# Ledger of designs, part 25: peptides against a protein of PDB entry 3V4O

Target 1, 234 residues: chain A of PDB entry 3V4O
Amino acid sequence: DQPLAKDKVALLIGNMNYREHPKLKAPLVDVYELTNLLRQLDFKVVSLLDLTEYEMRNAVDEFLLLLDKGVYGLLYYAGHGYENFGNSFMVPVDAPNPYRSENCLCVQNILKLMQEKETGLNVFLLDMCRKRNDYDDTIPILDALKVTANIVFGYATCQGAEAFEIQHSGLANGIFMKFLKDRLLEDKKITVLLDEVAEDMGKCHLTKGKQALEIRSSLSEKRALTDPIQGTEY

## One batch from the design tools (peptide; made by RFdiffusion4, then SolubleMPNN)

Design b1_p10_6_s2 (from b1_p10_6, 5 letters changed)
Fold by OpenDDE base, seed 1:
Structure b1_p10_6_s2 (fold): chain B 234 residues (1-234), chain A 10 residues (1-10)
Amino acid sequence: as target 1 above (234 residues)
Amino acid sequence: EEKLQSFSPD
């Protein structure tokens, strides 16, 4: 039986023009490319660039309002970030230097809120560094996650490692998106799709030994981004 | 010419 989504909603955030941190280039193109692809997959896509902390929090709140039972939710983030104690933090463009957890958005907190909506699928695509932030010694106290068996994390890099963008003739793409975009439309279980992306990325000589895709999943059903929306014909 | 740029703020 073909899995069905009640709806498909995506929030894409690309932060580049940081006020107190190095500028990035890839998120612009990456968000654009992913937007086009997800729309082809009938996702309702909200794409935002260069968000302040307030704007990011508001965007997440609005995103959550679109989620409901059986809805596929996808959060993509490209920008600066860090990971402390297994928690991923997305850095707004107005974050201070150095930034702390209170200045950032915790992905795991968002996941918890998504679970409360009884979503059909929760996909996180995080194109950011996963290095520890030594200036943040806060140990987040997170509520225990429910066992929903519908969670997929695609980390652009490994824990403790950096993510990179590749610049060629003025154009920049994140390494992750460079390979993700070539497979995203494939009708495959999302974890299988990401596994293939990981293999493709592994062949990139530029980032070999520097960046590798990590997949973390509890997905127990064969769900794909290509799954039709209930009530529609494909 | 291809160039890598880290997403790291540091």
Scores: peptide ipSAE 0.335, ipTM 0.870, DockQ to the pose 0.776
Fold by OpenDDE base, seed 4:
Structure b1_p10_6_s2 (fold): chain B 234 residues (1-234), chain A 10 residues (1-10)
Amino acid sequence: as target 1 above (234 residues)
Amino acid sequence: EEKLQSFSPD
């Protein structure tokens, strides 16, 4: 009764060096650490830093090409972002100030495209703020998502809130990654794993009342990042 | 020595 993945593919994007917005530090280390962990889980990982809008869109397109029926797809993003009307927008490093939805990548649109690939699992780990962008008054009309029951969102913060990085000795880690990395290799249903991460994050005195992990999932199967790949021996 | 930095563009 062990769930199997046809393959496991991850796209990790860390945007730090924004042209028109405050620079970040955590994505560098966070992408690196997550890359190493996911590779230990036999994910095929593409890790990219400081992507322009054009580069981000290309990266997503290439990522989607690697997805197919039964494939586990994981998208991690660390950088600036916002959430309008329940839609998450990842901000490229060359986004203008202020930015609007047309300058950004909508995660839910990516999810729709992933669903078309009939993936086995869609995991989004979004280490970004979820505040409303008041400069963007666009009300997106998105196509309806399929009922695939294989979707997991790990939001580094709750709706309307900010995500933070902890800076120490010139280095920084996102608070989300700080706790996620300690559990990511556990052989547990991904939602259970994230729930444990949420509890760990809740013990962080720095972010109490400021940042809390939100898990949004429609996952009807006990799928884990540790699930073996079909046709492989371990 | 720990500092919090928001990912907010503000």
Scores: peptide ipSAE 0.354, ipTM 0.878, DockQ to the pose 0.809
Fold by OpenDDE base, seed 3:
Structure b1_p10_6_s2 (fold): chain B 234 residues (1-234), chain A 10 residues (1-10)
Amino acid sequence: as target 1 above (234 residues)
Amino acid sequence: EEKLQSFSPD
């Protein structure tokens, strides 16, 4: 009954030092903390900071090479972003002002490629704003996704809303990561885990009415980040 | 003191 992962691979990207946009602080600490947690869960973790468009695309390509049938893939992104027509775009540090979709990486395109790898689980944790980019009116025509029933999106905020970081004493943490880190090691179905994170986050007085976690999933199996890797003695 | 900073480019 225990679900098994063929392997566990995570790509974590934190963009802070934007050239043409406001700099952020939280991604530095958030990526670090998440890296340590995922490694405790036996994920193979690649953590990268301040990536240009070229570097981001290369990182995603390398990430995809590590995916295969039954592999758990997790993509975490913290930085600037936007959402147009239901498509999420991650903004590289060298993106122009204003940026357009061709300057950014589309998460849904990455998902499509992950599906082609026949992964066992696809988790996206997107700590970015989801406001519409008025400077980009491109309507992407994407191929229909396969019915894989192994997809989980954890959006740090709601559609059309912003994500925030808390700054204190010169340090900063994202609101999403602040609460995610407290539960990430729990042996629970990933959607259940995120639901609990959502409740915890909802108690934050600083972001009430400003930021709320959104979970979007199609997960037909009780998959957890704690699931053992095939061939292990767990 | 706690301060909020948006991830928005605006």
Scores: peptide ipSAE 0.354, ipTM 0.876, DockQ to the pose 0.807
Fold by OpenDDE base, seed 5:
Structure b1_p10_6_s2 (fold): chain B 234 residues (1-234), chain A 10 residues (1-10)
Amino acid sequence: as target 1 above (234 residues)
Amino acid sequence: EEKLQSFSPD
């Protein structure tokens, strides 16, 4: 009846102070706001800023150690990124200019590893650009994914498009987080929640025709971020 | 005042 999580774990990464690329502003506030919200949802949250490639890989490894059968895993990333051939790449702050896939973390590889943990839910919230990186001609050979029907991608923007931040007198929020934060605590199936966020974002006059939320999911159960943790009372 | 800044590295 009511879906239960064995545990709920989130890794939030915000990269801003790039060494060889333009600096960003929004990830600082966005990670902070999302951290507070997810903790209200009883997630165990690890929030990290400005990670090198080495640090990002270590953070992902540690995150994976907390995953197990039935655990809800959520990965949020805000920073530079790109998408080649349907594969999403998160860019560490020490990535060279130009960067290639070998310098970055492939989200689909992380998904594969999460599937091996037999997680109850895999949520990816990617606040990054999805433009093709012409400097990277590598076609990664990825292992086939399992059919787990527990996967949700929330892309801040559509394929081939850019993600934006809104700056107000030195402060900045990502467009995605601006709307996500208003609905994140709602007790709804995660895909339904994100669909409503997509509609809210669609009303933003600044990003019409420039940025649109894309939801990619294979979720056969009514899983919500508000689902209680097994063995706990709420 | 609202200004947009792309996450694009370019």
Scores: peptide ipSAE 0.348, ipTM 0.876, DockQ to the pose 0.789

Design b1_p10_6_s3 (from b1_p10_6, 4 letters changed)
Fold by OpenDDE base, seed 5:
Structure b1_p10_6_s3 (fold): chain B 234 residues (1-234), chain A 10 residues (1-10)
Amino acid sequence: as target 1 above (234 residues)
Amino acid sequence: MEELQSFSPD
């Protein structure tokens, strides 16, 4: 009855020190905090900061190698980004100004590759802006996704909106991580967990009308980040 | 005080 994961693997990327774009602060702390939490959930976590395009692509490739049938895969990204035509693009630190899709990593392409691995669960947590990039006029031609019913997107903000970090005397956290960290260890279906995070974030007076969590999911099973790994005793 | 900073490159 209890869902089982064959394994649990997470790739966390935080980009801050951009060469041609404004620097960010929150990803450093956010990646650190999320790393500690996911390790408590027995995830195998790879955490990387300030990746170039080449390094990001390599990191994703290595991440995919760890995925297999029944494995839980989680990708977290904090940094600059944009969304064109429903496609999410993560911006490497060495991206030019302006950047285009060929300079960035498309999340939906990564999802397609994860589906080929027959993963048990695919979770994307994207802490980036979702505004249209007017300098990118390309329309990506993506392969059709499979119907796997094991996909969860947590967007830090809604379509066309910005994501924010909160700064306190030089310290900064993303607004998404501020609320996610309080609930991440709860033994709940991941979509239920994120829904509660959305409610908590909605109470933040600073981001009302500016940032709202969007959950996009196709999850037919009660899968949680707390699900035990097959063959282990918890 | 809490200050908001956008992740937007603009």
Scores: peptide ipSAE 0.300, ipTM 0.848, DockQ to the pose 0.773
Fold by OpenDDE base, seed 4:
Structure b1_p10_6_s3 (fold): chain B 234 residues (1-234), chain A 10 residues (1-10)
Amino acid sequence: as target 1 above (234 residues)
Amino acid sequence: MEELQSFSPD
């Protein structure tokens, strides 16, 4: 009855010290917080900060090597980003100004590769803006995704909108992480968990009408981040 | 004091 993960692997990327774009603050703390939480959930976590395009691509490649049939894969990204034609692009710290898709990493391409690994669960937590990049007129032609029914996207903001960080007393957290961290350890289906996070975020007066969590999922099983790893004793 | 900063590159 209890869903099992063959393994649980997470790649967390926080980009803040951009060369040609405004610097961010929240990714540092957010990656740290999420790292600690996911490790408590027995995830094998690779946390990286301020990655160039080359480093990001390598990190993703290494992450994919850790994925296999039944493995839970979680990709978290905090940084600059954009969304064109439903495709999410993570912006490396060395991206030019303006940047284009060839300078960035397409999340949907990563998902495609994750599906080829026959993962048990694919979770994307994208703490980035989802505004259209008008400087990129590329129309992505991507292969159709498989129908794996194991995909969860947690967008920190809705389509066409911005994601924000809250700065207080010299500290900054992404609004998404601010609320996610309070519930991440709960033994709930990941989509249910995120829905509760969305509700909590909705109570934040600072971002009313500015940022709202969007959950996009095709998850046919009650899979949770708390699911035990197969063959392990707890 | 709480301040919002956008992740927007603009």
Scores: peptide ipSAE 0.314, ipTM 0.855, DockQ to the pose 0.796
Fold by OpenDDE base, seed 3:
Structure b1_p10_6_s3 (fold): chain B 234 residues (1-234), chain A 10 residues (1-10)
Amino acid sequence: as target 1 above (234 residues)
Amino acid sequence: MEELQSFSPD
């Protein structure tokens, strides 16, 4: 009765050294820690840092090539971002100031492409701000998504809100990753796991009233990151 | 001392 993955593939992107925007610190450690955890879960992980628009698009394209029917796909992003009209945009390090949608990668567009691959699970972990970009007036008209019931979004923060990193003694972690890493290896439905992370994160005194995890999902099966890969003996 | 830094570009 346990769900099986055809394969498990993850793309992790951490952007820190922006050319025209404030530099970040947390993505370095966050990507590293998440990479190690996902590899323990038998994910094939590609982790990249400080990607230009061109490099980000190429990375996504290569990621999509690894997806197929029944494959679990996970996209993690840490960096600058924004949300307009429910669409999430990841900001490359070479994005201009101000940036617009054409300078960024739309997560929902990636989701559409993942659906075309008939993936078994699509997980998006977005550690970025979700404030509206007032400099982008583009109203996207996207094709309707398929009803695949295999989608999970973990937003590090609420709509219109900011995501934060915590710095101590020269080290920095994103608030989201700080709590996610403690539970990621648990054998639980991914939405349940994230819900518990949300509760843990809610106890952080530094971000009370400032940052809260939002989970958005359409997941009809008990899919977990711990699900075994088909053909493997566990 | 713990410090917060926003991921906001602003």
Scores: peptide ipSAE 0.309, ipTM 0.852, DockQ to the pose 0.802
Fold by OpenDDE base, seed 1:
Order: structure tokens, then C-alpha cells, then sequence
Structure b1_p10_6_s3 (fold): chain B 234 residues (1-234), chain A 10 residues (1-10)
């Protein structure tokens, strides 16, 4: 049976112009490309660039308001980030140097809130570094996640590693997005799709041994980004 | 020519 989404909503955040940290280039193009692709998949897409902490928190709040039972939620982030104790932190453009957890948005907290909405699918695509932040010694105490079996993480890199962008002839793309965009429209289970992206990315000679896609999922159903919205004729 | 830039904040 074909799985159906009640609705499909995506929040895309690309942070590039950091005030106190190195500037990035890829998020601009990556957010744009992903926006176009997700709209072709009938996602309601909110795409934002260069968000402050306040703006990021507001964006997440608004995103959560669009989620409900059976809704597919997708969060994409490209920018600086870190991972401490298995928790991913997205860094706003106005984050201080050094930044700490209180300056950043915890992805796992967002996931918890998404679960409370009883979403049909929760997809996180995180194009950020996953190195430990030595300046943040906070051990986050998070509420236990529910067993919803509808969670998919696509990490642009593995734990403790860095993510990279490739600049060629004035254009810059994240390595993750470079390969993701070629397969995103395929009608495949999202974990299968990401696995294929991982294989494609693994052939990139520039980042071999430096960056590898990690897929973390608990997805018990064959759900795809191409799944029809309930009540919609394709 | 292709250049690689890290997303590392440092």
C-alpha cells in the first residue's frame, strides 16, 4: 500500500555570513536547490538564510505549528555546527566566539517537539560539522524520545568529522547537497535514497577519508519524500 | 580548479 502524507512541510536554513566565525558559501546555493526540489515534491517550503538565534528559534516554532498528525516534516540545515554527546547543535550567525549550547539550537530538542505533533515522518538533513565543541561542557539532559519509528537523519558527515563545500568556477556546493540533489526526486524509501546518495558521495575523490554520509534511522514504513498528500491526485 | 572548504567554525 502506498503511504500517504497528511501534508508535507520543510524548513530549510542556510547560515553563511557568521559574525564571529568563518563565512561559508555553499548554503546559499544548497538551500536554493533543495527548495526547488522539495517544491516539486509538493512540500510547503520555508527557506531562510543567515538567521540569528532569535530568528532561528522563531523559524523552528513556526515550522512546528505547521506540523500535525501524519504530516511529513523535513528540517534541512547548512552551516556551522557541532555535536556533543550525540546531540547536534545548529549555530546561528550571531553566535559568539566561542559559542555554547545556550547560543545554539539542539536538533534533538526539535525532534522531540516534532514527535509531540505525531508527524508521519521526521527527516533531518544536517550539512554541518559534527566535531565536539570543547568550549561547551554542558551535558544536555533531554527528554526520552518516543518510539515513533519514523525518524531519519542524514548527516553530511560522520561523528567527530567535518563537512565540506566544494567551490568550482565560482560556484560552491556542499558535498552532501551535490549528490543529494541528483536523487532527491526518486520515488524510493527515504533511507534507500540516502543510501544511494552515500554511495555516490563516497566516490568523491576530494573528500575520501574526510567526509562520509551517515544515515541514522528508525523508519518502519516505506515512506518516501514522493509520497502523495492525502486527498491529492497525482 | 576545485577547492575544498571546511564547514568548521575554527
Amino acid sequence: as target 1 above (234 residues)
Amino acid sequence: MEELQSFSPD
Scores: peptide ipSAE 0.310, ipTM 0.853, DockQ to the pose 0.772

Design b1_p10_7_s1 (from b1_p10_7, 5 letters changed)
Fold by OpenDDE base, seed 1:
Structure b1_p10_7_s1 (fold): chain B 234 residues (1-234), chain A 10 residues (1-10)
Amino acid sequence: as target 1 above (234 residues)
Amino acid sequence: SLSLQSFSPE
């Protein structure tokens, strides 16, 4: 009855030192904090910072190799990004200005590949802007996703909106991570957990009307990040 | 002091 994970694997990417775009501050701290939390949840965590396009693609490939039937896969990204036609694009640090889809990594493509691994849970936490990139008119033709009912998207902001980092007393973190970290260890269905994070974020007066968490999911099972790993792990 | 910075390059 208790949902079990065959394994739990997370890839965390934080891009902040962009070559041709404004530098960010929050990804460093956000990746670090999330890494520590996910490790407490017995995730195998690979955390990387300031990845070029080549490095990002390699990291995703390696991440996919760790996925298999029943494995929980979590991808976290903090950095510049955009969304065109419902497709999210993560921007590598060496992306040109302006960047195009061929310079970036499409999250939905990664999801498709994760589905092929027959994962038990696919979680995407995207701390990036979701504004349309007017310099990219490419309409990607993606393969239809399978109906796996195990997908959860946590967008730091709404479609067409921006995500922000907040700096106070020398410390900077993303608004999303600021609230996510307080609840991530709770033993709750991941969508319920994110919903609570959304409510917490909604109380932040600095971002009211500017940033709101969007949850997009088709999770038919009560799966949580706290779910135990099958075997003798516990 | 508090400051907000967009993750958007634009």
Scores: peptide ipSAE 0.199, ipTM 0.806, DockQ to the pose 0.765
Fold by OpenDDE base, seed 3:
Structure b1_p10_7_s1 (fold): chain B 234 residues (1-234), chain A 10 residues (1-10)
Amino acid sequence: as target 1 above (234 residues)
Amino acid sequence: SLSLQSFSPE
């Protein structure tokens, strides 16, 4: 009764060199390390850095083309972002200041498109802030989502809160990736794995009371990133 | 000396 993936595909985006917003450092290392880990899990990984709005939309489109019935899809984003009315927005490097939803990519819209592909698992790992963008009062009207019970959101921080990266003389991870990378290869249901990451993060004195992982899921099956690909020996 | 930088543009 081992769950099987038809295929496993991941899109990793790290935005750090923003044109009109503060530059970040962690996305470079975070994307690199996550890429290596996911490839060990037999994911087909596309990793991209510093994408403009046009490039981000194209990357998502290409990612969606690789999805099909039973495919595991994972989207990781590290960079600036915000959350308005429960909708998560990823900010491209060429976004204006201030930015609005029309300048950004809505994660929930991507989820809808992934559902249309009848994927086996949809995982979103969002390493970005979730504060309200006061400069954007747009209330998006989204189409109703299907009840697929195969969705997992790993938010690097709580609703309305900020995500952080470690600053020192060298390159370092964001707080989320610092702990995620230590457990990502474990053969556990993805929600259980993330819960353990949340506990590890909670013990970090640097982010005590500042950043906490939030897991939001509708996952009715015991699916793990370690699940074998259909047709392969394991 | 470790410090934290927010992913917030603010």
Scores: peptide ipSAE 0.210, ipTM 0.808, DockQ to the pose 0.865
Fold by OpenDDE base, seed 4:
Structure b1_p10_7_s1 (fold): chain B 234 residues (1-234), chain A 10 residues (1-10)
Amino acid sequence: as target 1 above (234 residues)
Amino acid sequence: SLSLQSFSPE
């Protein structure tokens, strides 16, 4: 009955030092903390910071090469971003000002490619703003996704809203990661886990009325990040 | 807090 992962692979990207846009702080520590946690969950983790468009595309390509049937794939992104017409765009550090979709990486395109790999689970944790980019009027026509029922989106914020980082003592943390890290190791269905994170975040005075976790999922099985890898003994 | 905002016309 216990779901098994063929393997578990994660790509973590944190973009902070933008050339033409405001610099960020939280992605550094957030990627680091998430890396450590996911490795405790036996994920093979590739963590990268401050990627250009070329580097981001290459990283995604390499990530996809590690995916195969039954593999758990997790993509985490922290940085600038936007959402147009339900499509999430991750902004590379060398993106122009203003940036357009052709300068960015579309998460839904990555999802499509992950589906082609017949992954066991596709998790996207997007710590970015979801405001519309008015300077990009492109209406993307994406291929229809397959019905795989193994998709989980954890948006750090709601549609049209901003994601925030905490500017207190030490290195800044994103609000999302602040609460996610406390529960990530729990042996729970990933959607349940994220729901609890959402509740924790909702109690944060700093983000009330500003930021709320949104979970978008189609997950028909009780898949958890703690699921064992096939062929291993636990 | 600081926004992880996308492009801003400001």
Scores: peptide ipSAE 0.101, ipTM 0.769, DockQ to the pose 0.256
Fold by OpenDDE base, seed 5:
Structure b1_p10_7_s1 (fold): chain B 234 residues (1-234), chain A 10 residues (1-10)
Amino acid sequence: as target 1 above (234 residues)
Amino acid sequence: SLSLQSFSPE
């Protein structure tokens, strides 16, 4: 049976112009290109750049309001970030230096809220570093996740490692998006698609030994970003 | 040639 999505909704956030941290370049073009690709896949896409903590939290809240039973939800983030004790933190542009968890958005908390919406698929594409933040020793106590078997994480880099962008005089992709964009429209199970992206990244001489895609999934169904929206193909 | 810039805040 062909899996169907009740709807498909994506929130894309690209943070570049940080106030107290090094500025980035790739998120601009990465968000733009991903927006165009996801729209071709009939996603309803909200794309935002350079969000403060307040704006990021509001964007996530609005995103969650669009989720419901059977809806495919995709969250993409490109910017500064860190990972402490298995928890991923997205850094707003107005975060202080140094930043702490209270200044950032915890991805796992967002996942918990998405599970409460009984979504059909939860995809996180995190183009950020995953190094530990030594200035933050907080151990977050998170609510237990449900066993929904519909979760896919695509980490641009492996645990404890850094994600990179191509340093270019003009606009250029981050390493993750450079390879993801070539396969995103393929009609394949999302984990299979990401696995192929991982192999492509591994073959690149610039990336080998420096950045590797990590796929973390609990997906019991053959769900793809190309899955049709219920009621549109009848 | 191409070079890489880290997303690290450092």
Scores: peptide ipSAE 0.195, ipTM 0.801, DockQ to the pose 0.884

